# Peptides against a protein of PDB entry 7MKK: the designs that were tried, part 79

Target 1, 71 residues: chain A of PDB entry 7MKK
Amino acid sequence: SMKEKVKAKLVEIRKFVPFIRRVRIDFQDTLSKVQGHRLDALVNLLDREDVSMSSLNKIEVIIDKLRTRFN

## One batch from the design tools (peptide; made by RFdiffusion4, then SolubleMPNN)

Design b2_p26_7_s2 (from b2_p26_7, 11 letters changed)
Fold by OpenDDE base, seed 1:
Structure b2_p26_7_s2 (fold): chain B 71 residues (1-71), chain A 26 residues (1-26)
Amino acid sequence: as target 1 above (71 residues)
Amino acid sequence: SEKEEKKKREEEEDKFLDELLEEIDE
């Protein structure tokens, strides 16, 4: 079901929470305050259980871009 | 309504994520 797909995707995306936190801290000097706050908000968003598939797909793209920029 | 609130939250999340995507591309 779609609900099961969302749950599975959420589990996979949550594996990158430690990476997002690391980017937030390790590159704090190169990130703007707004960018830092948005990364914090992103981590908080991933704590929710009612995140849509659309949002999860966007988050995946964000993570890919972060990985490219910050290794 | 609960449905309207969920829709509003999703729209706000989408906007937030789109803005973050744009900033990372800089």
Scores: peptide ipSAE 0.568, ipTM 0.861, DockQ to the pose 0.840
Fold by OpenDDE base, seed 5:
Structure b2_p26_7_s2 (fold): chain B 71 residues (1-71), chain A 26 residues (1-26)
Amino acid sequence: as target 1 above (71 residues)
Amino acid sequence: SEKEEKKKREEEEDKFLDELLEEIDE
């Protein structure tokens, strides 16, 4: 079901939370204050259980771009 | 309603995520 797909996607995306936290800290000096705040907000968002598939798909793209730029 | 509040929250989340995407693409 769609609900099961959302849960599976959320589980996979949450595996990257430690990576996002590392980007936030390791590159803090090269990030603007607003960028840092957005990364913090992203981590907090992933603690929720009711994130939509649309949001999860966008977050996946964000993570891919972060991996490209920040190794 | 709870459903309406959820929809509003999702719209705000989408806006936030779109802004973050644009900033990373710079």
Scores: peptide ipSAE 0.568, ipTM 0.863, DockQ to the pose 0.833
Fold by OpenDDE base, seed 3:
Structure b2_p26_7_s2 (fold): chain B 71 residues (1-71), chain A 26 residues (1-26)
Amino acid sequence: as target 1 above (71 residues)
Amino acid sequence: SEKEEKKKREEEEDKFLDELLEEIDE
């Protein structure tokens, strides 16, 4: 079901929360203030249980871009 | 309503995620 797919996707995306936090801290001097705030908001969003599949798919792309740029 | 609030929240989330995607892609 879609509900099960969303739940599974959320579990997988949450594995990257430590990475997002590291990017936020380790590259704070190279990130704009707005980018830093958006990364904080992203981490907070992933603490919720009611995240849509659309949002999760966008977050996955964001993580991939962060990995390319900062890892 | 709860349904309306959920829809509004998702729209705001999509907006900030799109903005973040745009900035990181540059």
Scores: peptide ipSAE 0.569, ipTM 0.861, DockQ to the pose 0.824
Fold by OpenDDE base, seed 4:
Structure b2_p26_7_s2 (fold): chain B 71 residues (1-71), chain A 26 residues (1-26)
Amino acid sequence: as target 1 above (71 residues)
Amino acid sequence: SEKEEKKKREEEEDKFLDELLEEIDE
């Protein structure tokens, strides 16, 4: 079901929370205040159980871009 | 309604995520 797919995707995306936190801290001086705040909000968003597949797909793209830029 | 609030929340999330994507690409 779609509900099960969303749940599975959320579990996979949550594996990157430590990476997001690391980017937020290690590159705090490089990131703007708004970028840093949005990364914090992103981590908080991933604590929710009712995140849509659309949002999760966007988050996956964000993580990929962060990996490309910040390793 | 609960359904409407959920939809509004998802719209705000999409906006937030789109803005974050744009900022990271700068």
Scores: peptide ipSAE 0.569, ipTM 0.862, DockQ to the pose 0.876

Design b2_p26_7_s3 (from b2_p26_7, 9 letters changed)
Fold by OpenDDE base, seed 4:
Structure b2_p26_7_s3 (fold): chain B 71 residues (1-71), chain A 26 residues (1-26)
Amino acid sequence: as target 1 above (71 residues)
Amino acid sequence: SEEEEKKKRAEEEDEFLDELLEEIDE
């Protein structure tokens, strides 16, 4: 079901939360204040269970960009 | 209502994520 797919996707995306937190801290001086705050908000968003598949897909793209730039 | 709040949150979330995508891409 779609509900199960969302749950599975959320589990996979949450694996990157430690990475996002590290990017936020390790590259704080190279990130704008707005970017830093948005990364914090992103981590907080991933603590929720009512995240849509569309949002999760966007988050995946964001993580990919972060990995390319900071990893 | 709770449903309206969820809808509003979803809209704000979409905007937030879109803006973050743009900012990180720059």
Scores: peptide ipSAE 0.503, ipTM 0.830, DockQ to the pose 0.730
Fold by OpenDDE base, seed 2:
Structure b2_p26_7_s3 (fold): chain B 71 residues (1-71), chain A 26 residues (1-26)
Amino acid sequence: as target 1 above (71 residues)
Amino acid sequence: SEEEEKKKRAEEEDEFLDELLEEIDE
């Protein structure tokens, strides 16, 4: 079901929460205040259970771009 | 209503994610 697919995707995306937290801290000096706040908000968003598949797909792209820039 | 609140939240979330994506893409 779509519900099960969303849950599975959410579980996979949550594996990157530690990475997002590291980016937030390790690159704090290079990030704007707004960017830092948005990364915090992103982590908080992933704590929710009602995230849509559309949002999860966007988050995956965001994580990929973060890895490209900050890996 | 609860449905309206969920819809509003989803729209705000999409906007937030789009903005973040744009900033990282620059």
Scores: peptide ipSAE 0.504, ipTM 0.830, DockQ to the pose 0.714; fails the geometry check
Fold by OpenDDE base, seed 1:
Structure b2_p26_7_s3 (fold): chain B 71 residues (1-71), chain A 26 residues (1-26)
Amino acid sequence: as target 1 above (71 residues)
Amino acid sequence: SEEEEKKKRAEEEDEFLDELLEEIDE
């Protein structure tokens, strides 16, 4: 079901929370204040259980871009 | 209504994520 897919996707995306936190801290001097705040908000968003598939897909793209830029 | 609140939250979330995507692309 769609609900099951969302939950599975959320679990997979949450695996990158430590990475996002690392980017936030390790590159704090490179990131703007706004970017840092948005990364914090992103982590907070992933603590929720009612995140949509649309949002999760966008977050996946964000993570991919972060990996390309900061990895 | 609860449905309206959920919709509003989703829209705000999408906007936030879109802005973040744009900034990371720079």
Scores: peptide ipSAE 0.504, ipTM 0.830, DockQ to the pose 0.806
Fold by OpenDDE base, seed 5:
Structure b2_p26_7_s3 (fold): chain B 71 residues (1-71), chain A 26 residues (1-26)
Amino acid sequence: as target 1 above (71 residues)
Amino acid sequence: SEEEEKKKRAEEEDEFLDELLEEIDE
C-alpha cells in the first residue's frame, strides 16, 4: 500500500540524518545563515512520522545534491 | 480542523523544501 511505501521511504531517508548533521557542522562557514537554518529544520522534520511521499522524494533529491557538493 | 492543519503543514513543507533545493544549487 501507499502507506507502507511511505513508511519504508521514511526509514531509508532517516539513514542520512547523520550525514546531514555532518554537512551542517563541517561546512558551516561555507553555508549562509539561511541554508544552515534550513538544514537544521530538515533534520527536525525527519523526526516526524507524518511526512508525505512528495516531501520524502524532494528530501532524497536534496541529499543527493548535498552528497555531490560536499562529497 | 486537524485535517486542514495537516494540509497546511504539508504545503509549508513543500515550499520550504523547494527553497532549500534552489539555495543548495547556488
Scores: peptide ipSAE 0.503, ipTM 0.831, DockQ to the pose 0.846

Design b2_p26_7_s4 (from b2_p26_7, 10 letters changed)
Fold by OpenDDE base, seed 2:
Structure b2_p26_7_s4 (fold): chain B 71 residues (1-71), chain A 26 residues (1-26)
Amino acid sequence: as target 1 above (71 residues)
Amino acid sequence: DEEKKKEEEDKKQDEFLDELLELLDE
């Protein structure tokens, strides 16, 4: 079901939460205040259970951008 | 309506993420 697919995708995306936290901390001096705040908000979003598939797909793109810039 | 409320929340999530994508291009 779509609900099961969302849950599975959420589990996979949550594996990157430590990476997002690392980027937030390790590059704090190169990130703007707003970028830092939004990354914190992204981590908080991933703690929720009501994240849509659309959102999860966008978060995957965000993670890819972070990996490209910050390894 | 709970479905309408959820759709509005999903829209706000998408808007937040779109903003973050734009911020990461800066």
Scores: peptide ipSAE 0.641, ipTM 0.884, DockQ to the pose 0.847
Fold by OpenDDE base, seed 1:
Structure b2_p26_7_s4 (fold): chain B 71 residues (1-71), chain A 26 residues (1-26)
Amino acid sequence: as target 1 above (71 residues)
Amino acid sequence: DEEKKKEEEDKKQDEFLDELLELLDE
């Protein structure tokens, strides 16, 4: 079901929460204040269970961008 | 309407993420 797919995707995306936190802290001087604030909000969003598939797909793109720039 | 409320929340989430994507392209 779509609900099961969303839950599975959320589990996979949550594996990157430690990475997002590391970027937020390790590159705090490189990130703008607003970028840092939005990354904090992103981590908070991933604590929720009602994240849509659309959102999860966008978060995946965000993680890829972070990996390209900071890893 | 619970469905409308969920749609509004999903929209806000998407808008937030779109903004973050733009910020990371700077």
Scores: peptide ipSAE 0.641, ipTM 0.882, DockQ to the pose 0.830
Fold by OpenDDE base, seed 5:
Structure b2_p26_7_s4 (fold): chain B 71 residues (1-71), chain A 26 residues (1-26)
Amino acid sequence: as target 1 above (71 residues)
Amino acid sequence: DEEKKKEEEDKKQDEFLDELLELLDE
């Protein structure tokens, strides 16, 4: 079901929370204040269980961008 | 209406993420 797919994707995306936290801290001086604030907000969003499939797909793209720029 | 409230929250989440995608291109 769609509900099961959303739950499975959320579990997979949450595996990247430690990576997002590391980027936020390790590159704090190269990030703008607003970029840093939004990354903190992204981590907080991933603590929730009511994240849509649309949002999860966008978060996957964000993680790929972070990996490209910071790894 | 709980369904409408959820749709509004999902929209706000998408808008937040779209803004973050734009910010990361700077």
Scores: peptide ipSAE 0.638, ipTM 0.882, DockQ to the pose 0.851; fails the geometry check
Fold by OpenDDE base, seed 4:
Structure b2_p26_7_s4 (fold): chain B 71 residues (1-71), chain A 26 residues (1-26)
Amino acid sequence: as target 1 above (71 residues)
Amino acid sequence: DEEKKKEEEDKKQDEFLDELLELLDE
């Protein structure tokens, strides 16, 4: 079901929370204040259970951008 | 209703993420 797919995707995306936190801290001086704040908000969003598939797909793109720039 | 509330929350999530995508291009 779509509900099961969303849950599975959320579990996979949550594996990147430590990476997002590391980018936020390690590159704090490179990131703007607003970028840092939004990354914090992204981590908070991933603590929720009501994240849509659309949102999860966008978060995946964000993670890929972070990996390209910072790893 | 709860369905409409969820749709609005999902929209707000998408808007937040779209903004973040743009910010990361700066």
Scores: peptide ipSAE 0.642, ipTM 0.883, DockQ to the pose 0.846

Design b2_p26_8_s1 (from b2_p26_8, 11 letters changed)
Fold by OpenDDE base, seed 1:
Formats: structure tokens, sequence, C-alpha cells
Structure b2_p26_8_s1 (fold): chain B 71 residues (1-71), chain A 26 residues (1-26)
């Protein structure tokens, strides 16, 4: 079901939470204030259960961008 | 609906974050 697919995707995306936290801290001086705050908000968003597949796909793109720039 | 409102807010947040990430001078 779509619900099951969403839950599975959420589990996979959450594996990157430690990476997002690390980027936020390690590059705190490089990131703008708003960028840092929004990365914090992204981590908070991933604690929620009511995230759509569309949102999860966007988050995956965001993580890919972060990985490209920050390893 | 509340569900639609929440999804719109999340989408707007994520769309803006996608754009803001590209502003990082790395």
Amino acid sequence: as target 1 above (71 residues)
Amino acid sequence: SEKEKLEKEQDEFLDELLAVIDEVPV
C-alpha cells in the first residue's frame, strides 16, 4: 500500500538524520543563520509521522545536495 | 482540510530549503 511505502521511505530517509546534524554543526560558520535554522527544522520534520511521499522525495533531493557539497 | 494545510506548509518549507541550499558558497 501507499501507506506502507511512505513508512518504508521515512525509515530510509531517517538514516541520514545524523548526517544532517553533522553538516549543521561542522559547517555552522559557513552556513547562513537561516540555513542553519532550516537544517534544524528539517531534522525536526523527520521526527514526524505525517509526511507525504512527495515531501519525502524532496527531502531525498535535499540530502543529495548536502552530500554533494558536504561529503 | 488540516491534512492539506500541513502538506502545503511542509512543501513550502522544503521548496524554500531546496533553493536556500544552493546559496552555500562551497
Scores: peptide ipSAE 0.629, ipTM 0.880, DockQ to the pose 0.809
Fold by OpenDDE base, seed 2:
Structure b2_p26_8_s1 (fold): chain B 71 residues (1-71), chain A 26 residues (1-26)
Amino acid sequence: as target 1 above (71 residues)
Amino acid sequence: SEKEKLEKEQDEFLDELLAVIDEVPV
C-alpha cells in the first residue's frame, strides 16, 4: 500500500538523521543561524510519522545537497 | 482536511529549507 511505501521510505531517510545532526554541529560556525535552526527543524520533522511521500522526496533532495557540500 | 493542511505546511517548510540551503554561507 501507499502507506507502507511511505513508511519504508521514511525508514530509509531516517538513516541520514545522524548525518544531518553532524552537519548541524560540525559546521555550526559556518552555517547561518537560520540554516542551523531549519536543519534542527528538519530532524524534528523526521521524528514524526505523518510525513508524506512528497515531503520525503524533497528531504531526499535536501540530503543530496548537504552531502554534496559537506560529504 | 487537517492531513492535507499539515502536508502542505510540511512542503512549504521544505521548499523554504531548499532555498535557505542555497543561500550564503552554505
Scores: peptide ipSAE 0.629, ipTM 0.883, DockQ to the pose 0.672
Fold by OpenDDE base, seed 3:
Structure b2_p26_8_s1 (fold): chain B 71 residues (1-71), chain A 26 residues (1-26)
Amino acid sequence: as target 1 above (71 residues)
Amino acid sequence: SEKEKLEKEQDEFLDELLAVIDEVPV
């Protein structure tokens, strides 16, 4: 079901939470205050269970962008 | 609905984050 697919995608995306936290901390001096706060908010969002597939796909794109610039 | 409002807020947040990531001076 779509709900099961969402849960599976959420599990996979959550594997990147440590990476997001690392980017936020390691580049704290480079990131603006608002950028840092938004990365914190992204981590908090991933703690939720009510995230749509559309949102998870956008988060995947965000993670890819972060990896391109910071990994 | 509350679900729709939540999803809209999440989408707006994520769209904004997508826009600002490219502004990081690296």
Scores: peptide ipSAE 0.629, ipTM 0.880, DockQ to the pose 0.780
Fold by OpenDDE base, seed 4:
Structure b2_p26_8_s1 (fold): chain B 71 residues (1-71), chain A 26 residues (1-26)
Amino acid sequence: as target 1 above (71 residues)
Amino acid sequence: SEKEKLEKEQDEFLDELLAVIDEVPV
Protein backbone atom coordinates (compact mmCIF):
# COMPACT_ATOMS: atom_id res chain seq x y z
CA SER B 1 0.00 0.00 0.00
CA MET B 2 0.96 3.64 -0.34
CA LYS B 3 1.06 3.94 3.43
CA GLU B 4 3.56 1.11 3.64
CA LYS B 5 5.68 2.68 0.91
CA VAL B 6 5.74 5.99 2.77
CA LYS B 7 6.84 4.29 5.98
CA ALA B 8 9.59 2.43 4.16
CA LYS B 9 10.83 5.65 2.56
CA LEU B 10 10.71 7.44 5.90
CA VAL B 11 12.89 4.74 7.46
CA GLU B 12 15.47 5.21 4.70
CA ILE B 13 15.46 9.01 4.95
CA ARG B 14 15.79 8.90 8.73
CA LYS B 15 19.16 7.19 8.29
CA PHE B 16 20.47 10.64 7.35
CA VAL B 17 19.27 12.39 10.51
CA PRO B 18 22.64 11.95 12.25
CA PHE B 19 24.33 13.47 9.21
CA ILE B 20 21.99 16.46 9.21
CA ARG B 21 22.65 17.00 12.90
CA ARG B 22 26.40 16.87 12.33
CA VAL B 23 26.21 19.39 9.49
CA ARG B 24 24.18 21.70 11.71
CA ILE B 25 26.73 21.58 14.51
CA ASP B 26 30.04 21.21 12.65
CA PHE B 27 29.29 24.11 10.33
CA GLN B 28 27.34 26.28 12.73
CA ASP B 29 29.78 29.15 12.28
CA THR B 30 29.50 28.93 8.49
CA LEU B 31 25.74 28.56 8.25
CA SER B 32 23.50 31.55 8.66
CA LYS B 33 21.15 31.55 11.62
CA VAL B 34 18.26 30.98 9.24
CA GLN B 35 19.98 28.01 7.63
CA GLY B 36 20.78 26.51 11.00
CA HIS B 37 17.25 26.93 12.26
CA ARG B 38 15.85 25.37 9.09
CA LEU B 39 18.09 22.33 9.50
CA ASP B 40 16.86 21.95 13.07
CA ALA B 41 13.31 22.11 11.80
CA LEU B 42 14.10 19.49 9.16
CA VAL B 43 15.24 17.07 11.84
CA ASN B 44 12.07 17.78 13.78
CA LEU B 45 9.98 17.08 10.70
CA LEU B 46 11.64 13.70 10.27
CA ASP B 47 10.61 12.78 13.81
CA ARG B 48 6.99 12.86 12.65
CA GLU B 49 5.06 9.87 11.33
CA ASP B 50 2.72 11.82 9.03
CA VAL B 51 5.17 12.94 6.33
CA SER B 52 3.92 12.52 2.76
CA MET B 53 5.76 10.80 -0.06
CA SER B 54 6.02 14.15 -1.83
CA SER B 55 7.71 15.66 1.20
CA LEU B 56 10.06 12.71 1.57
CA ASN B 57 11.14 13.10 -2.05
CA LYS B 58 11.93 16.78 -1.45
CA ILE B 59 13.86 15.89 1.69
CA GLU B 60 15.93 13.47 -0.37
CA VAL B 61 16.91 16.33 -2.68
CA ILE B 62 17.83 18.47 0.31
CA ILE B 63 20.01 15.71 1.74
CA ASP B 64 21.74 15.36 -1.61
CA LYS B 65 22.53 19.07 -1.58
CA LEU B 66 23.92 18.84 1.93
CA ARG B 67 26.04 15.82 1.05
CA THR B 68 27.46 17.63 -1.96
CA ARG B 69 28.50 20.62 0.15
CA PHE B 70 29.36 18.94 3.44
CA ASN B 71 30.60 15.44 2.40
CA SER A 1 -8.81 18.74 5.75
CA GLU A 2 -6.27 18.88 8.53
CA LYS A 3 -4.19 16.27 6.73
CA GLU A 4 -4.10 18.34 3.56
CA LYS A 5 -3.27 21.47 5.52
CA LEU A 6 -0.37 19.78 7.26
CA GLU A 7 1.01 18.40 4.02
CA LYS A 8 0.84 21.83 2.39
CA GLU A 9 2.67 23.37 5.32
CA GLN A 10 5.35 20.70 5.09
CA ASP A 11 5.73 21.27 1.37
CA GLU A 12 6.04 25.02 1.83
CA PHE A 13 8.66 24.55 4.53
CA LEU A 14 10.69 22.21 2.34
CA ASP A 15 10.45 24.50 -0.68
CA GLU A 16 11.80 27.34 1.43
CA LEU A 17 14.58 25.16 2.79
CA LEU A 18 15.62 24.20 -0.74
CA ALA A 19 16.01 27.88 -1.55
CA VAL A 20 17.76 28.78 1.70
CA ILE A 21 20.42 26.10 1.23
CA ASP A 22 21.53 27.81 -1.97
CA GLU A 23 21.72 31.24 -0.34
CA VAL A 24 24.80 32.96 1.08
CA PRO A 25 26.71 32.23 3.24
CA VAL A 26 26.29 28.60 2.26
Scores: peptide ipSAE 0.628, ipTM 0.881, DockQ to the pose 0.668

Design b2_p26_8_s2 (from b2_p26_8, 10 letters changed)
Fold by OpenDDE base, seed 5:
Formats: sequence, C-alpha cells, structure tokens
Structure b2_p26_8_s2 (fold): chain B 71 residues (1-71), chain A 26 residues (1-26)
Amino acid sequence: as target 1 above (71 residues)
Amino acid sequence: SSKKKLEEEQNRFLDELLEEIDEVPV
C-alpha cells in the first residue's frame, strides 16, 4: 500500500539525518544564517510521522545535492 | 484539509531549500 511505501521511504531517508546534522555543523561558517536554520528545520521535519511521499522525494533530492557537495 | 495544508507547507519549505542550496558554496 501507499502507506507502507511512505513508511519504508521515511525509514530510509531518516538514515541520512546524522549526515544532515554533520553538514549543518561542518559548514556552519560558510552557510548563511538562514541556510543553517533551514537544515535544522529539515532534521526536525524528518522527526515527524506526517510526511508525504511528495515531501520525501524532495528531501531525497536535497540529500543527494548535499552529498555531492559534501564530498 | 489540515492534512493537505500541512503537505503544502512542507513542500513550500522544501522547494525553497532546494533552490537555495545551489546558491550556497557548501
């Protein structure tokens, strides 16, 4: 079901929460204040259970971009 | 609905973040 797919996707995306937190800290001096706050908000969003598949797909793109630039 | 409104808010936030990431030298 779609509900099961969302749950599975959320579990997979949450595996990157430590990575997002690391980016936020490691690049704190290069990120704008607004960008730092947005990354914090992203982590907080992933702590929620009411995240749609649409949102999760966008978060995946964000993570991919961060991974590309972080490495 | 509240659920739909929440999703729209989440999507707006994420869209803005997507746009701004490309502008920051991370």
Scores: peptide ipSAE 0.579, ipTM 0.862, DockQ to the pose 0.770
Fold by OpenDDE base, seed 1:
Structure b2_p26_8_s2 (fold): chain B 71 residues (1-71), chain A 26 residues (1-26)
Amino acid sequence: as target 1 above (71 residues)
Amino acid sequence: SSKKKLEEEQNRFLDELLEEIDEVPV
């Protein structure tokens, strides 16, 4: 079901939460305050259970961009 | 619906974040 697909996607995306937190901390001096706050908000979003597949797909793109630019 | 509204809010936030990341001079 779509619900199960979303759940599976969420589990996979959550594996990158430690990475997102690390980017936020390690590059705190490079990132603006707004960017840092948005990364915190992203982590908080991933703690929720009501994230849509559309949102998860966007988050995946975000993570890919972060991985490319922040190692 | 409330569900659709929530999704739209999430998507707006994520779209803005995507744009901000592209602007980071790293």
Scores: peptide ipSAE 0.583, ipTM 0.863, DockQ to the pose 0.822; fails the geometry check
Fold by OpenDDE base, seed 4:
Structure b2_p26_8_s2 (fold): chain B 71 residues (1-71), chain A 26 residues (1-26)
Amino acid sequence: as target 1 above (71 residues)
Amino acid sequence: SSKKKLEEEQNRFLDELLEEIDEVPV
């Protein structure tokens, strides 16, 4: 079901939470306060269970961008 | 619906974050 697919994808995306937290800290001086807060909010969002597939797809793109720019 | 509204809010937030990442001076 779509519900099961969402849950499975959420589990995979959550594996990158430590990475997102590391980016937030390691590049704190480079990131604006707004950007830092948005990354914190992203981590908080991933703690939720009511994240849609569309949102998860966007989060995946975000993580890919972060990985490309921040190793 | 509440679910639709939540999804729209999440998507709006994520779209803004995507834009912000592109603006990072790195």
Scores: peptide ipSAE 0.580, ipTM 0.862, DockQ to the pose 0.814
Fold by OpenDDE base, seed 3:
Structure b2_p26_8_s2 (fold): chain B 71 residues (1-71), chain A 26 residues (1-26)
Amino acid sequence: as target 1 above (71 residues)
Amino acid sequence: SSKKKLEEEQNRFLDELLEEIDEVPV
């Protein structure tokens, strides 16, 4: 079901929360205050249970971009 | 609906973040 797919996607995306936190801290001096705040907000968003599949798909793209730029 | 509004808000936030990441001076 779509609901089960959302849950599965959320579980997979949450595996990258530690990475996002590391990017936020490791590049704190490089990132603007707004960018840092947005990364914090991204982590907070992933703590929620009411995230849609469309949002999760966007987050996946974001994580891929972060991995490319910040390793 | 509340659900729709929440999803739209989340998507707007994520779209802005997507756009900004490419502009980060690394």
Scores: peptide ipSAE 0.582, ipTM 0.862, DockQ to the pose 0.755

Design b2_p26_8_s3 (from b2_p26_8, 9 letters changed)
Fold by OpenDDE base, seed 5:
Structure b2_p26_8_s3 (fold): chain B 71 residues (1-71), chain A 26 residues (1-26)
Amino acid sequence: as target 1 above (71 residues)
Amino acid sequence: SSKERLEKEQDEFLDELLEVIDEVPV
C-alpha cells in the first residue's frame, strides 16, 4: 500500500519537472553556481524510481517554495 | 541496508537544497 502511495505521489511530483527546468534556465543569472547545480540534481533525482515518501514530501515543499518565489 | 543509506543521502541532499533555496536574493 505504501509502495502504491509512493508511485502515485511520484507521478504527481513529476508534473512539476518542466517548471523546475524553467526556473533553472530563466533565473540562471540570479542563481549561484551551487544553486543551479542543485536544481539540476533535483531534476535528475526525479528521473529515478527509488525515491522514498519522505523525500517526495520534501520535494513537494521545495516546489512550493520555488512557485512562491519564481511564480 | 543499501536502500536505507540511499534514502538518508537523498533526505540530506533535499535538506541542504531547502537551505540553499532560502539564500536566493529574489
Scores: peptide ipSAE 0.650, ipTM 0.889, DockQ to the pose 0.794
Fold by OpenDDE base, seed 4:
Structure b2_p26_8_s3 (fold): chain B 71 residues (1-71), chain A 26 residues (1-26)
Amino acid sequence: as target 1 above (71 residues)
Amino acid sequence: SSKERLEKEQDEFLDELLEVIDEVPV
């Protein structure tokens, strides 16, 4: 079901939460205040279970961008 | 519905974040 697919995707995306937190802290001097706040909010969003597949797909793109620039 | 509004707000937040990330000076 779509519900189970969403849950599975969420589990996979959550594996990157530590990475997002590290980017937020390690590059705090490079990131603007707004960027830092948005990354914090992203981590908070991933603590929720009511996240759509559409949102999870966008988050995956965001993580890829972060990996490209900060990895 | 409340669910639809929540999903819309989440999508809008993420769209803004996508734009903001591209502004990072690296």
Scores: peptide ipSAE 0.649, ipTM 0.888, DockQ to the pose 0.784
Fold by OpenDDE base, seed 2:
Structure b2_p26_8_s3 (fold): chain B 71 residues (1-71), chain A 26 residues (1-26)
Amino acid sequence: as target 1 above (71 residues)
Amino acid sequence: SSKERLEKEQDEFLDELLEVIDEVPV
């Protein structure tokens, strides 16, 4: 079901939460306050259960961008 | 519906975050 697919995708995306947290901390001096707060908000979003597949797909793109810029 | 509104807000947040990430000088 779509619900099961969303849950599976969420589990996979959540594996990158530690990475997002590390980017937030390691580059704190480079990131603006707004950028830092928004990364925090992204982590908080991933703690939720009501995230759509559309949102999860966008988050995947975001993670790819972070990986490209911050290794 | 409330669910649709929440998802829209989440998508808008993520769209904005995509732009913010591109602003990072690194």
Scores: peptide ipSAE 0.650, ipTM 0.889, DockQ to the pose 0.801
Fold by OpenDDE base, seed 3:
Formats: C-alpha cells, sequence, structure tokens
Structure b2_p26_8_s3 (fold): chain B 71 residues (1-71), chain A 26 residues (1-26)
C-alpha cells in the first residue's frame, strides 16, 4: 500500500539525517545564513511521522543535490 | 483539512529549500 511505501521511504531518507547534520556544521562558514537555517528545518521535518510521499521524493532530490556538492 | 494544510506547508518549504540550495554561495 501507499502507506507502507511512505513508511519505507521515510526509513531510507532518515538514514541521511547524519549526513545533513554534518553538511550543516562542517560547511557552516560556506553556507549562507538562509541555507543553514533551512537545513536545520529539514532535519526537524524528518523527525516527523506525517510526511507525504511527494515530500519525501523532494527531500530525496535535495539530499542528492547536497551529496553532489558536499560529498 | 489539517492534513492537507500540513502537506501544503511542507511542500512549500521544500520548494523554497530547492531554490535556496542552488543560490550563491553554494
Amino acid sequence: as target 1 above (71 residues)
Amino acid sequence: SSKERLEKEQDEFLDELLEVIDEVPV
């Protein structure tokens, strides 16, 4: 079901939370103030259980962008 | 509904984040 797929995707996306946190801290001087604040908010969003598949797919794209730029 | 409003807010946040990531300096 879609509900089960959302749960599975959320579990997979959460594996990248430590990476996002590291980017936020390790590149704090490189990131703009707005970028840093938004990354903090992204981590907070991933603590929630009520995230749609659409949102999770966008987060996946964001993580891919971060990976290509920051490792 | 509350659920629909939450999803819209999340979507708007993520759309803005996608734009911000592509902005200078990084």
Scores: peptide ipSAE 0.649, ipTM 0.890, DockQ to the pose 0.680

Design b2_p26_8_s4 (from b2_p26_8, 9 letters changed)
Fold by OpenDDE base, seed 5:
Structure b2_p26_8_s4 (fold): chain B 71 residues (1-71), chain A 26 residues (1-26)
Amino acid sequence: as target 1 above (71 residues)
Amino acid sequence: SSKEKREKEQEEFLDELLEEIDKVPV
């Protein structure tokens, strides 16, 4: 089911939460306050269990972009 | 609904973040 797929995707995406937190901290001086806040919000979003597949797909792209830009 | 509103705002947030990543001066 879509619900099961979402849960599975969420589990995979959550593996990158430590990475997102690391980016937030390591580049705090480079990031604007708004950018930092957005990364915090992203981490908080991933604490939820009602995230849509659409959102998770976007988050995956975001993580890939973060990995490209920051490591 | 409240859920739909939250989801819309969440999507907008993610869209903005997608755009911002490429603008980070790194």
Scores: peptide ipSAE 0.604, ipTM 0.882, DockQ to the pose 0.711
Fold by OpenDDE base, seed 1:
Structure b2_p26_8_s4 (fold): chain B 71 residues (1-71), chain A 26 residues (1-26)
Amino acid sequence: as target 1 above (71 residues)
Amino acid sequence: SSKEKREKEQEEFLDELLEEIDKVPV
């Protein structure tokens, strides 16, 4: 079901929370306060259970961009 | 609805974040 697919993707995306936190800390001096705050907000968003598939797909793209730029 | 408003704001947040990542001077 769509609900199951959403939950499965959420579980997979959450595996990158430690990475996002690491980017936030390791590049704190390079990132603006706004950018840092947005990364914090992203982590907080991933703590929710009601994230849509649309949002999860965008978050996946964000993570891919972060991986490209910061690793 | 409150849920709809939250989802809209969430999507806007994610769209802005997508745009900003490319501007980070790394």
Scores: peptide ipSAE 0.604, ipTM 0.882, DockQ to the pose 0.697
Fold by OpenDDE base, seed 3:
Structure b2_p26_8_s4 (fold): chain B 71 residues (1-71), chain A 26 residues (1-26)
Amino acid sequence: as target 1 above (71 residues)
Amino acid sequence: SSKEKREKEQEEFLDELLEEIDKVPV
């Protein structure tokens, strides 16, 4: 079901929360204040359990971009 | 509803973040 797929994707994406936190800290001096706050908000969003599949798909793309740019 | 409003704002936030990542000077 879609509900089960959402739960599974959320579990997988949450594995990257430590990475997002590291990007936020390691590049704090490079990122603007707005960019830093957005990364904080992204981590906070992933702490929720009611994230839609649409949002999770976008978050997955965001993480892939972060991995490409920040290793 | 409050839920729908939150979801819309969340989507806008994610779209903006997607756009900004490519602009970071790394």
Scores: peptide ipSAE 0.605, ipTM 0.884, DockQ to the pose 0.705
Fold by OpenDDE base, seed 2:
Structure b2_p26_8_s4 (fold): chain B 71 residues (1-71), chain A 26 residues (1-26)
Amino acid sequence: as target 1 above (71 residues)
Amino acid sequence: SSKEKREKEQEEFLDELLEEIDKVPV
């Protein structure tokens, strides 16, 4: 079902939460306060269980961009 | 609904974040 697909996607995306947290801390001096807060918000968003597939797909793109830029 | 509003704001947030990442000086 779509619901199960969303849950599976969320599980996979959550594997990158430690990476996002590392970016937030490792580049704290480079990031603006707003950018840091946005990364915190992203991590908080991934703690939710009601994230849509559309949002999860966007988050995946965000993570790919973070990986390209920061590692 | 409240849920629909939250999801809309959430996606707007994600869209903005997509744009901001490219602006980070690294």
Scores: peptide ipSAE 0.605, ipTM 0.883, DockQ to the pose 0.696

